# Peptides against a protein of PDB entry 3V4L: the designs that were tried, part 207

Target 1, 386 residues: chain A of PDB entry 3V4L
Amino acid sequence: GQPLAKDKVALLIGNMSYWEHPKLKAPLVDVYELTNLLRQLDFKVVSLLDLTEYEMCNAVDEFLLLLDKGVYGLLYYAGHGYENFGNSFMVPVDAPNPYRSENCLCVQNILKLMQEKETGLNVFLLDMCRKRNDYDDTIPILDALKVTANIVFGYATCQGAEAFEIQHSGLANGIFMKFLKDRLLEDKKITVLLDEVAEDMGKCHLTKGRQALEIRSSLSEKRALTDPVQGAPCSAEALVRNLQWAKAHELPESMCLKFQCGVHIQLGFAAEFSNVMIIYTSIVHKPPEIIMCDAYVTDFPLDLDIDPKHANKGTPEETGSYLVSKDLPKHCLYTRLSSLQKLKEHLIFTVCLSYQYSGLEDTVEEKQEVNVGKPLIAKLDMHRGL

## One batch from the design tools (peptide; made by RFdiffusion4, then SolubleMPNN)

Design b2_p21_6_s1 (from b2_p21_6, 13 letters changed)
Fold by OpenDDE base, seed 4:
Structure b2_p21_6_s1 (fold): chain B 386 residues (1-386), chain A 21 residues (1-21)
Amino acid sequence: as target 1 above (386 residues)
Amino acid sequence: KEFKVVSTSPDKDRTVITYTE
């Protein structure tokens, strides 16, 4: 019979905005497109951009809480990284230059913890460089991995080689994701699917002799990403997992704010990623006596590092949101909150209405404070212990 | 299509290739 997954869970991390290292671009598009594809495959997807070491550790811990016996776990990482002694290290955005293993997350340690959960399938998709870091002589003493015949590594590049981004005149995928996305929905054993992706990369004149996919697997069963999830959650653990995932993906409800002047504002929310939310405001009612009015969002928590220069834009793209603009309502002001994992408290902010009456030159302001609780990933308190 | 390497990590990490048409 076709294998059944008890559940399917994915953690996708895209690190781009490094403090001490070259900034990347492809992880944005790659994480977004992979999220949408994995959702079509009935994965519970947590998608995170630009994580610090501490935030990455917490994201992995929360991911491991979603894993259980027979659950399919997928970890995708796109960012800087290295490989020392067969150990893959994911580099956080706050990693020093040079970074060491103590500043990074070891993928094989994550695999060990996944094996303790008795997962049905462990898939690692690593879109990072695999060069040796000559500044790190640390040999991590890894405990012996259990012999679980359910592991698949897809490395975007060969050992000792670089992973590449193809920058076109716009948003482009990394090389690995460019080929992976075309096949990811195919009902094939995951190793066969990745072999076909490797062949496609090998046929492309852009990638031939520059980047090749490496597949490492111990997968004894015919398991696919298309394998159906076992029906209604029959266990308390499955219910907890569903609730935990749902909690981490709950958007605030859209609000209608009414101002004393009689202006009504619609406040709406959209998820770009699990830690990235777009706030949008629109004027839904304006008294005829008011000739002009704008609704700005201001006074965000300091922990979110919101640059006012990128807030309240006439387009999503001007906020740095290039991906969700098609799904957003038009004719709004847009603000992108890109670091919801840093939110220690409830998201409280001010909606400021600036307006002008007919025949008055002076602008009037009215303000309302809005508390939307903890949106999306902020409900997991990924800052606990800072 | 010339491949121009636009940025290399100083540590030879992720290399960004910009294709100039």
Scores: peptide ipSAE 0.032, ipTM 0.620, DockQ to the pose 0.331; fails the geometry check
Fold by OpenDDE base, seed 5:
Structure b2_p21_6_s1 (fold): chain B 386 residues (1-386), chain A 21 residues (1-21)
Amino acid sequence: as target 1 above (386 residues)
Amino acid sequence: KEFKVVSTSPDKDRTVITYTE
């Protein structure tokens, strides 16, 4: 029969806004497109942008809690990285320059922990450079990996080589994701799918002789990303996993706010990523006596580091939201919360209504505080331990 | 479309290649 997955879980990390390193662009699009494809494959996907070392550790720990016997686990990383002595290191956005292994996450350590879960498939997709870091002479004493026949590595580049992104005048994928996305939905053994992606990269004039995919696999079984999830959760652990994932993906309910002047505002929420949410406001009712009326969101928690100059924009694109803008309602004011993993408390903010009556020169303000709890990834409390 | 390499980042950890159409 076709292999069954007990469940399917993916963690996607895209680091681009580095503090001490060159900024990247491709991880934004790559994580977003891969998220949508993996969701079509019935994966439970956590998608995170711009994580610190501590936030990356917590994201990996939460991902490992979702893994169990026969679960398919997929880790994707796009960002800066290096490879020393066959160990791959993912570089967090807060990594110093130069960085060392102590500032980075070792992929082989994550693999060890995934092997302890007796997973049905472990897929690592590493869209980073594999150059040696000459500033880190640390030989990681990795404990011996268990001999398992369910591991697949897709390295976007060969050992000692660079990964590339193509900058166009607009949004563009990294080289690896550009070819991966065209095949990811195919009902093929994952190693066969990746081999076809490697051939496509090798045929492309842009990538030929510059970047080649390396596949490392112990996978002895025919396992595909298309393999169906087994029916109803048969264990308490499967129920806990489903609940934990659901918490990380729960949006606040849309609200209708009523002001004393008789103005009604619709407040809505959309997820761009597991740690990125768009708030949008629209005026749904206005008394005829009110000639002008605007609704602003303000007074956000300080942990979110929201610049008011980037809030309350007339388009999603003006907030830096280029990917979900088509799925948002039109004629709103938009605010992008890009760091929900930093939220320690409930998301409490103010909706400020500014309006003018016909025949009055003075602008009137009414304010209403809104508590939406912990949205999306903020429910996992990824800051616990700082 | 022929893409011309316009610039490569000097970055060691991820090379950005800017192409013009």
Scores: peptide ipSAE 0.029, ipTM 0.650, DockQ to the pose 0.266
Fold by OpenDDE base, seed 2:
Structure b2_p21_6_s1 (fold): chain B 386 residues (1-386), chain A 21 residues (1-21)
Amino acid sequence: as target 1 above (386 residues)
Amino acid sequence: KEFKVVSTSPDKDRTVITYTE
């Protein structure tokens, strides 16, 4: 019969805003598009941007809690990285220059932990460079991997080669994701699908002789990303997994705030990623005697590092939210919270209404405090231990 | 459309290629 997945879980990490390294752009689009495709494939997707070493470790730990016997696990990484002695290292945004293995996450260590969960399929999609790091002389003593016939690596590039980012005018995918996205929904064995992606990359004049996909696989079974999830979650472990994922993806409910002047504001929330949320405000009712009226959000928790200069923008794009702008209501003020993994407390902030009456020169202000609890990934407390 | 490579920024960890249409 067609193989069934017990469940399907994906962790997608896109690191772009490096502190001590060149900034990237493609991981934003790549993680977003891959998230949408994997959701169409009934994956539970955790999508995270710009993680520190500690935050990456916690993201992997939370991902491993979603894995169990017969679950399909997919790890995607887009960012800086290196390969020493056949071990792949993902570079966190806070990594020093030069970085070493002690500052990075080893993919083969994650694979070991996934094998302990008795997963049905382990897919690694690594959109990073595979150059040797000459500043890291550490030979990682990795424990022997279990012999499992369920591992697939898709490396965006060959061993010792670079991954490339194509900068167009605007948002563009990395080379790997550009070809992967066209095939990802096909009902094919994952190794056959990746081989077709490799052929498409090899035929393209932009990538020919510059970047080639490498596939490493032990996969003995005909498993596809399209394989259906086995039934309703009937096990206690499947219920726990579903609840844990649902908690990490719960948005605050939209609110209607009423001010004393009779102005009504709609406060809404949208997820761009598991750790990135857009807050938007709109005036839904204004008394005719009020001639000017604006609704600002302010007084965010310090842990979020919200610059007021980037808050309350007239467009989502002015906040850096280029991907979800079509799904957002128009004629709002928009604020992007890009680091929800840092939130130690409840998201409490102030909605400030500034308004003017007809025939009065003075601007009046009214304020309401709003507590929306822990939104999205902030429910997982990824800062526990800092 | 022939994409012309306008710039290649070799990075240690990623190469950025800027194309013009």
Scores: peptide ipSAE 0.022, ipTM 0.519, DockQ to the pose 0.245
Fold by OpenDDE base, seed 1:
Structure b2_p21_6_s1 (fold): chain B 386 residues (1-386), chain A 21 residues (1-21)
Amino acid sequence: as target 1 above (386 residues)
Amino acid sequence: KEFKVVSTSPDKDRTVITYTE
């Protein structure tokens, strides 16, 4: 019969905004597009941008809690990385320059932990360079992996080579994602699908002789990303997994705020990623005596590191939100919260209404504090341990 | 469309290729 997945879970990490390393661009688009494709494949997807070492460890731990016997696990990483002695290292955004294995996450360690969960399929998609890091002389003593015939690695590049991103004027995919996205929905064994992606990369004049996909697999069964999820969650573990994922993706409810001047504001929320939310404000009612009014959001928790210069923009794009702008209401002020994983407490902020009466030169302000609880990934206490 | 490589990053961990249309 066709293989069934008990469930399907994916963790997607895109690191771009490095502190001590060159900034990247492709991971933004790659994580977003892959998230949408994996959702069409009935994956529970956690999508995270710009994680520190600690945040990456916690994201992996939370991902491992979603894994269980017969669950399909997919880890995608796009960012800086290296490979020493066949071990792949993902570089966090806070990694020092130079970084070492002690500052990075070893993919083979994650694989070991995934094997302990008795997963049905383990897929790693690694969109990073595989050059040796000469500043790291540490040979990781990895415990022997269990013989599970359910592992697939898709490396964006061959051993010792670079992964590339195409930078055009605007948003562009990395080379790997550019070809992967066109085939990802195909009902094929995952290794066959990746082999076709490798052929497409090899036929492209831009990538030929520069980047080649490498596939490493022990997968003995005909398993595909299209394999259906086994029906209603009957186990306590499956219910917990569904609830945990749902919590990590719960948006605040849209609010109608009423000010004393008679202005009504709609406050809305949209998810760009599991750790990235857009707040938008719109004037839904204005008394005729008020000639101008704007609704600003301010006084955010310091942990979110929100620059006021990038808040309250007339377009989503001016906040750095280029991907979800088509799905947002028009004629709002937009603010992008890009680091929801840093939120330890409830998201409390101020809505400030600035307005002017007809025939008065002075601007009047009214303020209302809003508590929206823990949005999205902030419901997962990824800070348990500091 | 043929894209011309206009720049490559010197980064060892991820190479950025900038193309002109």
Scores: peptide ipSAE 0.024, ipTM 0.553, DockQ to the pose 0.263

Design b2_p21_6_s2 (from b2_p21_6, 13 letters changed)
Fold by OpenDDE base, seed 1:
Structure b2_p21_6_s2 (fold): chain B 386 residues (1-386), chain A 21 residues (1-21)
Amino acid sequence: as target 1 above (386 residues)
Amino acid sequence: KKFKVVSFSPDKDRTVIEYEE
């Protein structure tokens, strides 16, 4: 019979905005596109951008809590990385220059922890360089991996090589994701699917002789990303996993704010990623005596590091949101919260209505405080150890 | 159209290839 997954869980990390290293662009689009594809495959997807070392550790820990016997686990990473002695290291955005293994997450350590969960399938998709880091002479003493015949690595590049992105018209895609996305929905054994992706990448003239996909697998069973999830959650652990995932993806409900002047504002929320939310405001009712009015959001928690210069934009694109802009209502002011993982408290902010009456030169302001609780990933309390 | 192929290398001198189609 077709193998069944007990559940399917994916953690996608895209690191771009490095503090001490060259910025990347592809991880933004690649994490988003992969998230949408894995959701079509009935994966529970956590998608995170621009994580610090501590935030990456916590994201992995929360991912491991979603793993259990017969669960399919997929880890995707796009960012800076290196490979020393066959160990792959993912580089956090706060990594020093030069970085070392102590500043990075070892993928083989994550694999060990996934093996302890008795997972049905472990897939690693690593869109990073695999060059040696000559500043890191540490040989990680890794415990011997268990012989589990359920591991697949898809490396965007071969050992000692670089991964590349294609930048066009201000957007970028990783070369690996460009070809992976075209096949990811195919009902094929995951190693066969990746072999076809490798052949497609091999036809790309842009990266010929620079980047080649490498597959490392111990997968003895015919398992695919298309394998159906076993039906109704039959265990308490499956219910907890479903609730935990749902909690991490709960958006605030849209609100209708009423001001004393009679202006009504719609406040809405959209998820771009598990740690990235767009707030939008629109004037839904305006008394005729009010000639102009705008609804600004302000007074965000300091933990979010929101620059007011990047808030309250007339387009989603001006906030740096290019992906969800088609699904957003038009004629709003938009604010992008890109670091929801940093939120320790409830998301409390002010909606400020600035308006002008006909025949008065002075602008009037009314303010309402809004508490939306902990949105999205902020519900997981990833900072409990700081 | 102009496009760039850019390495994920952490090096400041990372490979950047410009193409015009």
Scores: peptide ipSAE 0.476, ipTM 0.927, DockQ to the pose 0.870
Fold by OpenDDE base, seed 4:
Structure b2_p21_6_s2 (fold): chain B 386 residues (1-386), chain A 21 residues (1-21)
Amino acid sequence: as target 1 above (386 residues)
Amino acid sequence: KKFKVVSFSPDKDRTVIEYEE
């Protein structure tokens, strides 16, 4: 019969905004495109951008809580990385220069923990460089992996080589994701799918002699990303997993704010990623005596590190949101919260209404505090212990 | 069209290749 997944869970991490290293661009689009494709494949997807070491560890721990016997686990990483002694290291955005294994997440350690969950399939898609880090002489003593015959590594590049992005018109895609996305929905054994992606990438003149996909697998069964989720009554564990995922993806409800002047504002929320939310405001009712009226959001928690220069923009793109703008309502003011993982408390902020009456030159302000609780990934309290 | 192929290398002197179509 066709293999069945007990469930399908993916963690996607895209690190771009490095503190001490060259910034990347591709992980933004690549995580977004892969998220949308994996959702079409009935994956529960957690998508995270620009994580610190501590935040990456917590994201992996929360991902491991979603894994269980017969669950398909997929880890995607796009960012800086290295490979020492056959161990792959993902580099957090706060990693020092030079970074070492102690500052990075070892993929083989994550694989060990996934094997302890008795997963049905373990897929690693690593869009990073695989060069040796000569500043790290540490040989990690890894425990011996179990023989589970359910492991697939798709490396964007071969050992000792670099991964590349294609930058065009201010956007970028990783070369791996450029070819992977065209085949990801195909009903094929995952190793066959990746082999076809490797052939397509091998035809690309841009990467010829620079980047080649490597597939490392121990996969004894015909498992595909298209394999249906088992429709049997949810075990207690499957219910817990579904609730945990739903908790991490719950948006605040849209609000209608009423001001004393008679202006009504619609406050809305959209998820770009599990840790990135767009807030948008629109004037839905204005008394005729009010000639000018704007609704700004301000007074965000300091932990979110919101630059006011990128808040309250007339377009999503001016906030740094280039991907979800087509799905957002038009004619709003937009603010992008890009670090929801940093939120220790409830998201409390002020909606400031600035308006002018007909025949008066003075601008009037009214303010209303809004508490939207813990949006999206902030419900996981990833900072418990900082 | 102008496009760039840029390495994911952490090196400041990382490979950057400019193409014109």
Scores: peptide ipSAE 0.457, ipTM 0.922, DockQ to the pose 0.849
Fold by OpenDDE base, seed 5:
Structure b2_p21_6_s2 (fold): chain B 386 residues (1-386), chain A 21 residues (1-21)
Amino acid sequence: as target 1 above (386 residues)
Amino acid sequence: KKFKVVSFSPDKDRTVIEYEE
């Protein structure tokens, strides 16, 4: 029969905003495009941008909790990275310069832990450089991997080579994702799909002789990303997994705020990523006696590190949100919360209405506090242990 | 149109190639 997945779970990490290293651009669009494709493939996708070492460790731990016997696990990483002695290291945004293995996540350690879960398929898609880090002489003593015959690595580049992005019109895509996205929905064995992506990428004149896809596989079965999820979750563990994932993707409900002056504000929420949410406000009713009014969001939790200069923008694009702007209502003020993984408590903030009456010179302010609980990834408490 | 191919290298002198269409 066609192989069945017990479930399908993906963790996508895109690191761009490095503290001590050159910034990247491609991971933003690449994580977003891959998230949408994997969702069409019935994957439970956690998509995270700009993680610290601690946040990356916790994201991997939460991902491993979603894995079980016969589950398909996919890890995608886009960012800085290196390869020493056949071990791949993902570099967190807070990594020092130079970074070492102690500051980074070893993919082969994650693979070991995935093998302990008796997963049905383990896919690693690594959009990073594979150069040796000459500042790290550590030979990782990795425990011997089990022979599970269910492992696929898609490396964006060959050993000792670099991965590249194409920057155009302020956006960027990784070369790997540029070709992967065109084939990802095909009902093919994952190694055959990646081989076709390698051929397509090999036709790219921009990266000819600089970047080439490497496929490393022990996959003995005909497994595809299109393989259907086995029917209703029969185990308590599968129900818990589904509930945990659903909680991590639950947006706050839209609110209608009523002010004493008779102004009504619509407050809405949109997810860009599992750790990135857009808040938008619009005036839905204004009494005729009020000539001018604006609704601002303010007083965010300090853990979110929100600069007020970047809040309450007239367009999503002015917040740095270029991807979800088409799905957002128009004529709002927009605020982008890009670090929801840092939120320790409930998201409490203030909606401030500033308005003027006809024939009064002074502006009046009314404020309402809003508690939206823990939105998106903040429900997983990825800060547990800080 | 102008586009750039940029390495994911952590090096400050990382490969940047500019193209014009």
Scores: peptide ipSAE 0.472, ipTM 0.926, DockQ to the pose 0.872
Fold by OpenDDE base, seed 2:
Structure b2_p21_6_s2 (fold): chain B 386 residues (1-386), chain A 21 residues (1-21)
Amino acid sequence: as target 1 above (386 residues)
Amino acid sequence: KKFKVVSFSPDKDRTVIEYEE
């Protein structure tokens, strides 16, 4: 019969905003595009941008809690990385310069933990450089992997080579994602799909002799990303997994705020990623005696590190949100919360209404505090160990 | 159109190639 997945879960990490290393651009678009494609494939997708070492460890731990017997697990990483002695290291945004294995996440350690979950399929898609790190002489003592015959690695590049992005008009895509996205929805064995992506990349004049896809697989079965999920969650573990994922993707409900002056504001929320949310405000009713009226969000929790200069923009693009702008309402003020993983408490902030009456020179202000609880990934308490 | 191919290398001197279409 056709293979069935018990469930399908993906963790996508895109690191761009490095503290001590050159910034990347491609991971933003690549994580977003891959998220949308994997959702069409009925994956439960956790998508995270710009994680510290601690936050990456917690994201992996939460991902491992979503894995169980016969579940398909997919890990995608886009960012800085290296390969020493056949071990792949993902570099967190807070990694020192130079970084070492102690500052990084070893993919083979994650694979070991996934094998302990008795997963049905383990897919790793690694969009990073595979050069040796000469500043790290540590030989990781890895425990022997189990022979599970269900492992697939898609490396964006060959051992000792670099991965590349294509930058155009302020956006970028990884060369791997550029070709992967065109085939990802095909009903093919995952290793066959990746081989076709490798052939398509091999025709690209931009990467010829610089980057080539490498496939490493032990997959003995005809498993595809298109494999249907086994029907309604029949186990307690499947129900817990579904609830845990749903909890991590719950947006605050849209609110209608009423001010004493008779102005009504719509407050809305949109997810860009599991740790990135857009807040938008719009004036839905204004009394005729009010000639000017603006609604600002302010007083965010300090843990979110929100610069007021980047808040309350007239377009989503001015916040750095280029991806979800088509799905957002027009004629709002927009604020991007890019670090929801850092939120320890409830998201409490102030909506400030500034307005002027006809024939009065003085601006009047009214304020309302809003508590929206823990949005998206903030519900997982990824800070429990600090 | 102008586009750049940029390495994911952590090196400051990372490969950057400019193309014009």
Scores: peptide ipSAE 0.471, ipTM 0.926, DockQ to the pose 0.855

